# Peptides against a protein of PDB entry 9IZ0, part 28

Target 1, 345 residues: chain A of PDB entry 9IZ0
Amino acid sequence: ITCLGSNGHTYKQLVKGGNDDLRQDAVMEQVFEQVNGFLRSYRKTSQRNLSMRTYKVIPLALKTGVIEWVQDTIPLGEYLDSAHKVYHPKEWSLSTCRKLIAEKQMEDLETRLKVYDLVCRHYRPVFRHFFLESYADPVQWFTTQTNYARSTAVASVLGHVLGLGDRHGQNILIDKTSGEVIHIDLGIAFEQGKKLPVPECVPFRLTRDVVDGMGITGVEGVFRRCMEFTLETLRREEDSLLSVLEVLRYDPLFSWLISPLRRMKKQKMQLENFNQPESGNITTDASRDPKIQRNNVSGESEAERAILKVRQKLSSTLSVEASVGELIRIAQDPSYLALMFCGWS

## One batch from the design tools (peptide; aimed at target 1 F341)

Design b2_p14_7_s4 (made by RFdiffusion4, then SolubleMPNN; from b2_p14_7, 8 letters changed)
Fold by OpenDDE base, seed 2:
Structure b2_p14_7_s4 (fold): chain B 345 residues (1-345), chain A 14 residues (1-14)
Amino acid sequence: as target 1 above (345 residues)
Amino acid sequence: ERLELLEKVLEERE
């Protein structure tokens, strides 16, 4: 839909209907707005304009809401698929890579690592070209690449701390004006990604293409330092952040668990991506609700466990540098990436 | 090359 604002500007809005509860997205956006307040309050983060990019979400009902249309964006996965065809036309298709990883999904780690390495040799990073193509001026090129590394660092720390899942290339938008990342579809949080049919084992997305967009220093420049400054700020504001999450503990509308319906939808999308060659918008018809036994784990006991896990991630037992170093190491580890649905790009 | 070296030097100063 298009809305006319009180300022006389027209705003595009996405009306989302279906099985996705937009209340989780709205709550996570509110948490990001609070964290952005902390980042503005500290000199090291405010001087760099560090923020999690947010968008407006208005939940209207259990299955319906309005989402802000983020203008001048492209999904990371859409750019990468197009760029790989241009820059590496003799390499394997994304569908070929997905098929080979899938055929070995039930095999041992050694076999999966060999297939992952083979896929990586036949599907090379290209995301550096986004900045080279989009910005003819060297100052704009450097500024936008720096903004990308900064925004990815903030999103990586927050994604780890809040346990954000489902961080595939279609759920990460790139702003074509600033180079900043925008994370969408926030309905898998607090490590619920580990309960997916393919468990999420990395703290955040730091694949070869995500690193390729950071320029010549990769993770060893702006990205690492901005992760450190962000984590330092979150450790200082631990009590404030935990107080924000405690308000959600008592929200009867917030689900600390992945819904069985969302789990089944993700399972179908994984299975259908094995059988269809083309990018069809899967409108899943919602007709058969299987009575899955609610194991009566009180939502309150799951909220408490999630908050305890956030507190553990903010622990000052290790230095900020050591903690960030370990997160970067794990996020790039082939032994984890080879287990993922799309760990090569 | 020159742009990559400039990028590295600017990142090391931040």
Scores: peptide ipSAE 0.019, ipTM 0.602, DockQ to the pose 0.014
OpenDDE base, seeds 1, 3, 4, 5: peptide ipSAE 0.018, 0.025, 0.000, 0.020; ipTM 0.597, 0.669, 0.259, 0.607; seeds 3, 5 fail the geometry check

Design b2_p14_8 (made by RFdiffusion4)
Pose (drawn by RFdiffusion4):
Structure b2_p14_8 (pose): chain A 304 residues (1-257, 299-345), chain P 14 residues (1-14)
Amino acid sequence: ITCLGSNGHTYKQLVKGGNDDLRQDAVMEQVFEQVNGFLRSYRKTSQRNLSMRTYKVIPLALKTGVIEWVQDTIPLGEYLDSAHKVYHPKEWSLSTCRKLIAEKQMEDLETRLKVYDLVCRHYRPVFRHFFLESYADPVQWFTTQTNYARSTAVASVLGHVLGLGDRHGQNILIDKTSGEVIHIDLGIAFEQGKKLPVPECVPFRLTRDVVDGMGITGVEGVFRRCMEFTLETLRREEDSLLSVLEVLRYDPLFSWLGESEAERAILKVRQKLSSTLSVEASVGELIRIAQDPSYLALMFCGWS
Amino acid sequence: SEALEEALETVEEL
């Protein structure tokens, strides 16, 4: 539902009748805003203008809340389905991949990796072409690319830290003229998903197409640097963060999918921010564990 | 097989 504005600008409101965890989304957005404040009160984490982008959430009811449909955007999942067909029509469709993996579900590890390798060989990455031929001449394109890389890196590090759940393209919105990514529908948090009926391996959203969209350079450069600066900044302001997560713990609103998984979750948050390992080594291991095909094969259908 | 496909669709919709 799109309304005008007194200043003359239209605002789009996405109202949902489905039982999306909009209250959990709201509290998560509050944490994200406070993180943006942390990144604001520091030299390195603000020269890059890095921020985990937040979209305003106004949940009137958990089942029937209303959120801000962000200014003109095309969701990642709804995108690169048309781009896949237009750019690579000869290659296989999502239908062949999907249920072919469906045949993979009951198979062993080697079979799963083999079929995944085959399908991934068939479907070359295509998201790299969104930033081309869409935004503007090269300066604006590069600014948009670095904005996407920074925003996705910060969102991914934060999601790994807080154990964010669903990370499909249907839950990612790319801005357009700016390029900052907006994660949507973050109902599953605090390590909720991996432990699904169907298990996962990847800690944060990192497909082949996503790393292809970061530019010619994969996730080694601006992405890693932004991730490691984010990790160090989050560690430096760790006490305030755990304070925020504690106040989340003691209220019965945040979903942590007497004693609760929230305790163990924040302990794992502390471990993830623990200074025992160098931050650079932590970022390196995170990139490896999110990029390796062996982990990616077991994730789920698609996710090429 | 059909039941597995429906279960996967349920997981996907999750």

Design b2_p14_8_s1 (made by RFdiffusion4, then SolubleMPNN; from b2_p14_8, 6 letters changed)
Fold by OpenDDE base, seed 2:
Structure b2_p14_8_s1 (fold): chain B 345 residues (1-345), chain A 14 residues (1-14)
Amino acid sequence: as target 1 above (345 residues)
Amino acid sequence: KEELEKELEKVLEL
């Protein structure tokens, strides 16, 4: 839809209907707006213009809403699939890599690590080329790469603290004007990604291509330092952040749990992405509902557990530097990445 | 490029 604003500008809007609960996205965007307030109030984050990029979400009903169309963006996964074909045309296809990882999904960790290493050797990082090809001016190139590292650092800390899941390359947009990342589809939060059929084992997405976009220093420079300043700000504002989350505890419309329908839809999409042979409509008849034992955990008990986990992640037991160092280590650990659906890119 | 990137990172670390 295109809407005319009161300022005379036309805004493109995406109408999303179906099984996606846009109220979860709207609530998470409100939390990001509050966190952006904290980042603007703290000198170390304010002087670097650190923010979580947000977009407008207007929920209209339980399954319908309007999303702001983020102009001049591309999904990270769309860019990477295209760039790998251009820069490494003799390497394995993304489908070949996915198939090899899938064929070994039920094997031991040692076998899965060997397959992950093999895939990594035949599918090399290319995301540095986004900045090199898009920006001819050296100052603009360096500025946009710096903005990418800064925005990725904020999103990584905040994504870990709030337990954001489903951070695949189609849910991360790159702004082609600024180099900043925009996270979309926020309906898997508070570590509900660990309940998926392929559990999310990393605190945030820090794959080889995500690191390749940071330039020659990789994680060691702008990215690490901006993670530290962001975590320092969130630790300082712990009570303010927890107070924002407590308001959500009493929202009868907010679900602290992944919906069974969304879990089944994600399970089906994961299985279909593993099982693409080059031709065939597999109408898998969805008629066997496995009796998911409704553990009658009250939504209130899950909200309290989620808030407790946020508090634990903001604990000052370790230094900011030690905490960020451990998060970066875990997010890049092959023992976790080899267990994921697409941990190599 | 690599030297310029390292020099600019040092300036942004200030």
Scores: peptide ipSAE 0.042, ipTM 0.577, DockQ to the pose 0.014
OpenDDE base, seeds 1, 3, 4, 5: peptide ipSAE 0.040, 0.040, 0.018, 0.025; ipTM 0.561, 0.623, 0.533, 0.633

Design b2_p14_8_s2 (made by RFdiffusion4, then SolubleMPNN; from b2_p14_8, 7 letters changed)
Fold by OpenDDE base, seed 1:
Structure b2_p14_8_s2 (fold): chain B 345 residues (1-345), chain A 14 residues (1-14)
Amino acid sequence: as target 1 above (345 residues)
Amino acid sequence: KEELLKKLEEVEKL
């Protein structure tokens, strides 16, 4: 919808109906605004203007709300698919790569690593070209690439700490003006991504294209340092962050568990992206209700476990540098990336 | 690499 503001400006807004996720998005955006407060209060993060980019979510009902249209953005996955066709027209299509990874999804890790490596050789990174194409001025190019690395660092730390899932290229927007990342569809949090049909094994998205956008330094420079400063800030503000999360424990509208409907929808979307309908009557025997023994883990016990995991991720047992170093290592590990739905880009 | 790191440090100090 398009709304005329009281200021005479026209705002585009997305109305989502029928999705349980809007309340999860609104709550996570509120957490991000609090974290942005901590980042503004700490010298090392404020001097770098470190923030999680947010968007306005107005829940109107349990399943309905209005989302601010983020102007001048593109989904990372949309850019990468288009750019890969331009820069590497002789390489494999994204659909071919997806098909090969899916065909081997049930195979052992060794086989999946071989397929992942093969896909990586036939689908090279291109995200550096976003900055090179969009910014002819060297100062603008450098500023926007720096903003991208900074924004990705904040989102990576915060995404790990809060256990954000479903971080595929369509759920990460790039701001074409600033180079900053905007994370959308936040309804998979607190490690509920591990309960998806394809479990999430990485702490955040740090694929080859995500790294390629950081330029010649890759993860070594702005990104690593900004992760360290962000984690240092979150460790300093641990009690404040945990207090914000404790408020959510008592929000009856917040689900600490992935919705079964969302899980099924994600499962269907993962299957439908592989089944071009060859016209074969697959009788949808919709009659296998998996009796998920709901062990009645109270929503309170799941909230407590989630908060405990956040506290554990903020532990000072390792230095900030050691913790960030391990996160970067795990996020780039082929043994985890090969297990993802799209770990090569 | 070092000149790029210096420019990065200058932009991090701004």
Scores: peptide ipSAE 0.015, ipTM 0.444, DockQ to the pose 0.014
OpenDDE base, seeds 2, 3, 4, 5: peptide ipSAE 0.014, 0.013, 0.000, 0.013; ipTM 0.405, 0.402, 0.306, 0.440; seeds 3, 4 fail the geometry check

Design b2_p14_8_s3 (made by RFdiffusion4, then SolubleMPNN; from b2_p14_8, 7 letters changed)
Fold by OpenDDE base, seed 5:
Structure b2_p14_8_s3 (fold): chain B 345 residues (1-345), chain A 14 residues (1-14)
Amino acid sequence: as target 1 above (345 residues)
Amino acid sequence: REELLRFLEEVEAL
């Protein structure tokens, strides 16, 4: 919808209805705003303007709400599919790559690694071209690529700590003005992505195209340093962050578990994305609400486990550098990426 | 790598 504001400006808004719990998105955005407070208070992060990019979510009812339409953005996956056709017109299509990975989904790790390597050789990274195409001025090019690496670093640390799932290329927007990343559809958190039909095995998305956007230094420049400073800030503010999450433990509206309906919807979308290359907006009118009695006692135990897992991820047992080094290693490991729905781009 | 990281830190401080 488009709303006229009292200031005379028109605002595009996405009205989302149905089985998506927009309250989870709104809560994650509130956690991001608190984390942005910590990043602004710490010298190493504030001097670099490190932040998680947020968007406004207004839940109106249990299954309906208004989401801010983020202007001047493109989904990462949409850009990559378009750019790959331009820069590598002789390579495989995204649909061909998806098909080959899907055909081997039930095979052993060795077979899946061979197919992943084959796909990677026939689908090369292109995301560096986003910055080269969008910015004719070298200073703007450098600034936006730096903003991308910084924003991706913050999102990667915070996404790991909060256990954000469903981080496919359609749920990551690129701001065409700043180069920053905006994570959307935050309804899979606290490692619930491991419960998807294709389990998420990486701490955050650090595919070859995500790295190609960082330029010649890849992960070994701005990205690694900004991850280190972000993790150092979150470790310093551990008690503050955990106190924010403890408030959510007592929120009767917050769901620490992926709903069976959301799991089924994501399963259907994965299966449809295997069979159809074009995202038609399928309005699934799923009007059958099974009143699953949420045993409140099970929700509290899941919240406690989630908070404990956040505390474990903030542990100072390893240095910041060692922890970030291991996260970057795992996020780029072919043995994990070959298990993913789209680990090659 | 350490020299490159120092150079990038100097550029990031601008």
Scores: peptide ipSAE 0.007, ipTM 0.442, DockQ to the pose 0.014
OpenDDE base, seeds 1, 2, 3, 4: peptide ipSAE 0.009, 0.007, 0.006, 0.000; ipTM 0.474, 0.437, 0.422, 0.222; seed 1 fails the geometry check

Design b2_p14_8_s4 (made by RFdiffusion4, then SolubleMPNN; from b2_p14_8, 8 letters changed)
Fold by OpenDDE base, seed 3:
Structure b2_p14_8_s4 (fold): chain B 345 residues (1-345), chain A 14 residues (1-14)
Amino acid sequence: as target 1 above (345 residues)
Amino acid sequence: KEELEKFLEEVLKR
């Protein structure tokens, strides 16, 4: 819909209806606004303008709401798919890569690593071209690439701490004006992505294309340093952050469990993304629910467990540098990336 | 661009 504001400006808004509970997205955006307050209060993060990009979510009912249409954005996956065809026209198609990974999904780690390596050799990173193409001016190019690395660092720390998981390329928007990342569809938090048919096994998305967008220094430049400053800020504000999450423990509108509908929708999206329709009636008989033991863990017990995991992730047992180093290592580990739906791009 | 990137990355680490 397009709404005329009282200020005379027209706002495009996405009305979601039918199957998405936007209350979880709205709550996560409120948590990000609180975290942005902490990032603005701390000198090391404030001087670098570190923030999680937010968007407006207005839940209207259980399955309906209004989302801000973020102007001048592109989904990361949409850009990568188009750019790969331009820069590497002789390499494998994304469909070929997905098929090869899917065909080996039930094989051992050694076989999956061999297929992942093969796919990586036939599908090279291209995301650096976003900045090279979009910004002719060297200052604009460097500023936007820096903003990308900074925003990705903040999103990576928050993604780990709040358990947002991998975040596939359609859930990450790139702002074409600033180079900043915008995370959308926040309906999986607190490590609930580990309960998907293809488990989210990385702390955040740090695939080869995500790194290629950081430029020549990759993860060892602005990205690592901004992750360190963000984590240092969150450790200082641990009690404040935990207090914000404790309010959500008592919010009857917030579900610490993935809703059956969101689980089914993400399951279908994972399966449909594995199965590009060759025109064959695969009735996926949804009747083989792997008996993930429904431990009827009360929503309260899952909230308590989630808050305890956040506290554990904010622990000062390791230095900020050691903690960030381990997160970057795990997020880039081929042994995890080979297990993902799209770990090569 | 690459040399400018390296220089500015070293400035931003400080």
Scores: peptide ipSAE 0.030, ipTM 0.704, DockQ to the pose 0.015
OpenDDE base, seeds 1, 2, 4, 5: peptide ipSAE 0.021, 0.030, 0.000, 0.030; ipTM 0.518, 0.678, 0.245, 0.628

## One batch from the design tools (peptide; aimed at target 1 P197)

Design b2_p15_1 (made by RFdiffusion4)
Pose (drawn by RFdiffusion4):
Structure b2_p15_1 (pose): chain A 304 residues (1-257, 299-345), chain P 15 residues (1-15)
Amino acid sequence: ITCLGSNGHTYKQLVKGGNDDLRQDAVMEQVFEQVNGFLRSYRKTSQRNLSMRTYKVIPLALKTGVIEWVQDTIPLGEYLDSAHKVYHPKEWSLSTCRKLIAEKQMEDLETRLKVYDLVCRHYRPVFRHFFLESYADPVQWFTTQTNYARSTAVASVLGHVLGLGDRHGQNILIDKTSGEVIHIDLGIAFEQGKKLPVPECVPFRLTRDVVDGMGITGVEGVFRRCMEFTLETLRREEDSLLSVLEVLRYDPLFSWLGESEAERAILKVRQKLSSTLSVEASVGELIRIAQDPSYLALMFCGWS
Amino acid sequence: EELIEDEIEERLEAD
């Protein structure tokens, strides 16, 4: 539902009747805003202008809340389905991949990796072409690319820290003229998903197409640097963060999918921010564990 | 098994 504005600008409101965890999304957005404040009160984490982008959430009811449909965007999942067909029509469709993996579900490890390798060989990455031929001449394109890389890196690091759940393309919105990513529908949090009926391996969203969209350079450069600066900044302001997560723990609103998984979850948050391992080594291991095909194969259908 | 199947269907049909 799109309304005008007194200043003359239209605002789009996405109202949902489905039982999306909009309250959890709201509290998570509050944590994200406070993180943006942390990144604001520091030298390195603000010269890059890095921020985990937040979309305003106004949940009138958990089942029937209303959120701000962000200014003109194309969701990642709804995108690169048309781009896949237009750019690579010869290669296989999502239908062949999907249920072919469906045949993979009951198979062993080697079979799962083999079929995944085959399908991934068939479907070359295509998201790299969104930033080309869409935004503008090269300066704006590069600004948009670095904005996407920074925003996705920060969102991913934060999601790994807070154990964010679903990370399909249907839950990622790319801005357009700016390039900052907006994660949507973050209902599953504090390590809720991996432990699904169907298990997962990847801690944060990182497909082949996503790393192809970061530019010619994969996730080694601006992405890694932004991630590691985010990790160090989050560690430096760790006390305030755990304070925020504690106040989340003691209220019966945040979903942690007497004693609760929330305690263990924040303990894992502390471990993830623990200074025992160098931050650079932590970022390296995170990139490896999110990029390796062996982990990617067991994730789920698609996710090429 | 049914739960796995439901979860698969829910993920495929997710919005």

Design b2_p15_1_s1 (made by RFdiffusion4, then SolubleMPNN; from b2_p15_1, 11 letters changed)
Fold by OpenDDE base, seed 4:
Structure b2_p15_1_s1 (fold): chain B 345 residues (1-345), chain A 15 residues (1-15)
Amino acid sequence: as target 1 above (345 residues)
Amino acid sequence: LEEILKALQDILSAE
């Protein structure tokens, strides 16, 4: 829909209906706005204009709402699929890569590593071309690439700390004007991504294409430093961040657990993305709406565990540099990426 | 070139 604002400007809006609980997205956006407050208050992050890009989510009803249409964006995965066809037309298709990874999903780590390496050799990074194609001016090119690295660093730290899941290329938008990343579909948080049929094993998305967008320095430039400053800010503001999360503990509308419906939906999307022929006879007798007795006790215990995990991730036991170094290492480790749904791109 | 150098310097000084 297009709305006319009170300022006379027209705003595009996405009306999302169906099975998606937009309340989780709205809550996570509020957490990001609070974190952006911390980033603006701290010298090391404010001087770099570090922020998590946010979008407006207005939940209107159960599973229905209005989302701000982020203009001038492209999904990372859409850009990458198009760019791979242009720059590497002799390489494997994304569907071929997905199929090969899926066929080996139940195999041992050694076999999965071999297939991951094979896929990586036939599907090379291209995301650097986004900046080279989009920005003819060298200053604009460098600024947007820097903004990309900065925003990716903030999103990576926040994604780790809050345990954001489902960070695939369709859930990461690139702003074509600024180069900044916008994370969408925030319904998998607090490490619930580990409960997916393909568990998330990395702290955030730092695949080869995500790194290729950072330019020649890769992770060792702006990205690493901005991760360090972001983590330092979050450690400083630990009590403030935990207080925000404690408010969510008492929100009866917030779900600390992935819903069985979301889990099944993501499972189907994973299977569809692998072009696995539907083994026909899943008669989902959808007839028994299990009265999800939200055992309040289970929800509270999960909230407590989630908050404890956030606290543990903000621990000052390791230096900021050591913590960031380990996160970057794990996020790029083939032993983890080979286990992921799409770890090669 | 001076604008490029300034913009680079502004970004590098902010990092």
Scores: peptide ipSAE 0.018, ipTM 0.502, DockQ to the pose 0.012
OpenDDE base, seeds 1, 2, 3, 5: peptide ipSAE 0.019, 0.017, 0.018, 0.018; ipTM 0.528, 0.553, 0.528, 0.468; seeds 1, 3 fail the geometry check

Design b2_p15_1_s2 (made by RFdiffusion4, then SolubleMPNN; from b2_p15_1, 11 letters changed)
Fold by OpenDDE base, seed 3:
Structure b2_p15_1_s2 (fold): chain B 345 residues (1-345), chain A 15 residues (1-15)
Amino acid sequence: as target 1 above (345 residues)
Amino acid sequence: LEEVKKALERLLNAE
């Protein structure tokens, strides 16, 4: 829809109806705004303008709401598919790569690693071209690539701490003006992605194309240091962050569990992505509202477990550098990426 | 342009 604001400006907005609980997204955006407050309070993060890029979510009912249309953005996956066809026209198609990974999904890790390596050799990274082609001016190119690495670092730390998982390329928007990443569809948090039919095994998305966008230093430049500063800030604000999450424990509208409907939708999308290209607006007309008896007791126990996991992830047992080093290692580990639907790009 | 881009990249990845 397009709305005329009281200021005379027109705003494009996305109305979601049906099976998507926008309350989860709205709550996660509120958590990110609190974290952005913490990042502004500390010199190491504030001097770098470190923030999680947010968008407006207005839940109207359990399954309906209005989302801000983020202008001047492109989904990462849309850019990568188009750019790969331009820069590597003789390599395998995304559909060929997906099919080969899917055909070997039930095989052992050794076989899956061999297939992943084969796919990687026939589908090379291209995301550096986003910055090279979009920004002719060296200062703009450099600024936007730096903003990308910074925003990806913040999103990666928050993604790990809040258990957002891998995040597929359609749930990561790139701002064409700033180079910042914007995470959308935040309805899977607190490691609920591990309960999907294909579990999310990585702490955040750090695939070859995500790294290629960081430029020549890859993860060893701005990205690593901005992860360290972000994690240092979150460790200092542990009690504040946990207090925000404890409020959600008592929110009867927040679900610490993936809804059965979202689980079925994600399961169906995961199964359909084996057989069809993602271009389908899957209007799942699932008219059967099973009375979700929210077993409040199971939700409270999951909330407690989630908060305990957040506390554990913020533990100072390891240095910030050691913790970030291990997260980067795991997120790039072929043994995890080979298990993903699209771990090669 | 590509060399200037790489040099700038090295400088601010050193921050």
Scores: peptide ipSAE 0.026, ipTM 0.501, DockQ to the pose 0.015
OpenDDE base, seeds 1, 2, 4, 5: peptide ipSAE 0.015, 0.000, 0.000, 0.008; ipTM 0.444, 0.336, 0.244, 0.408

Design b2_p15_1_s3 (made by RFdiffusion4, then SolubleMPNN; from b2_p15_1, 11 letters changed)
Fold by OpenDDE base, seed 2:
Structure b2_p15_1_s3 (fold): chain B 345 residues (1-345), chain A 15 residues (1-15)
Amino acid sequence: as target 1 above (345 residues)
Amino acid sequence: EEEVKEALEKLLNKE
């Protein structure tokens, strides 16, 4: 739909229907807005304009809402697939790489590491070309690459702290104007990604292409420093952040658990990505609700465990530098990336 | 497909 704003500008809006709980997205966007308040309050983060990019979500019902259409964006995965065909036309297709990783998903870690290395040698990073192609002016190129590294650092810290899952290349948008990342589909949070058919085992997405977009310094430049400043700010505002999450504990509309329907939908999308070429169509198939017995694990006990995990991730037991160093190490570790659905790009 | 199988066999038969 297209809406006329009170400012006289027309805004495109996406009406989303089906089994996706837009209330979870709206709640996570509210948490990001509060965190953006903390980032503005501290000199080290404010001077760098550090923020999580947000978008407006208006939930209308359990299965219907309006999402702000983020103009001038591209999904990271869509750019990477197109750019890889241009810059590496003799390398393996994304479908070939996915098939090979998938055929070996039940093998031991050693075999999966060998397969991951083989895929990595036949599918090289290309995301640096986004900045080289999109920005002819050297100042714009440097500014947008810096904005990318900054926004990725904020999203990586928040993604770890809040336990954001399902961070595949279609759920990460790139703003073509600023170079900033925009995270969408926030319905897997508080480490519920570990309950997926392929468990998520990295703290955030830091694949070879995500690093290639940071330029020659990779993680050892703007990215690491901005992660450190973001984590320092969140540790100072621990009580404020936990207070925001405690309000959600009593929200009957917020689910601290992945819904069985969403788990099944993600399982189908994983299986369909094995058999179909190229159509990233989010099929909003409104399949009939089977009355799945709610196992009465009290939503309160899951909320308490989630909040406790957030507190543990904000612990000052290690320095900010040591904590960020370990997060970067784990997020790039082949022993974790080889276990992921798409850890090579 | 054959190049992928040969590359995989060369990788796995190095045991």
Scores: peptide ipSAE 0.142, ipTM 0.856, DockQ to the pose 0.029
OpenDDE base, seeds 1, 3, 4, 5: peptide ipSAE 0.113, 0.121, 0.125, 0.111; ipTM 0.842, 0.844, 0.848, 0.845

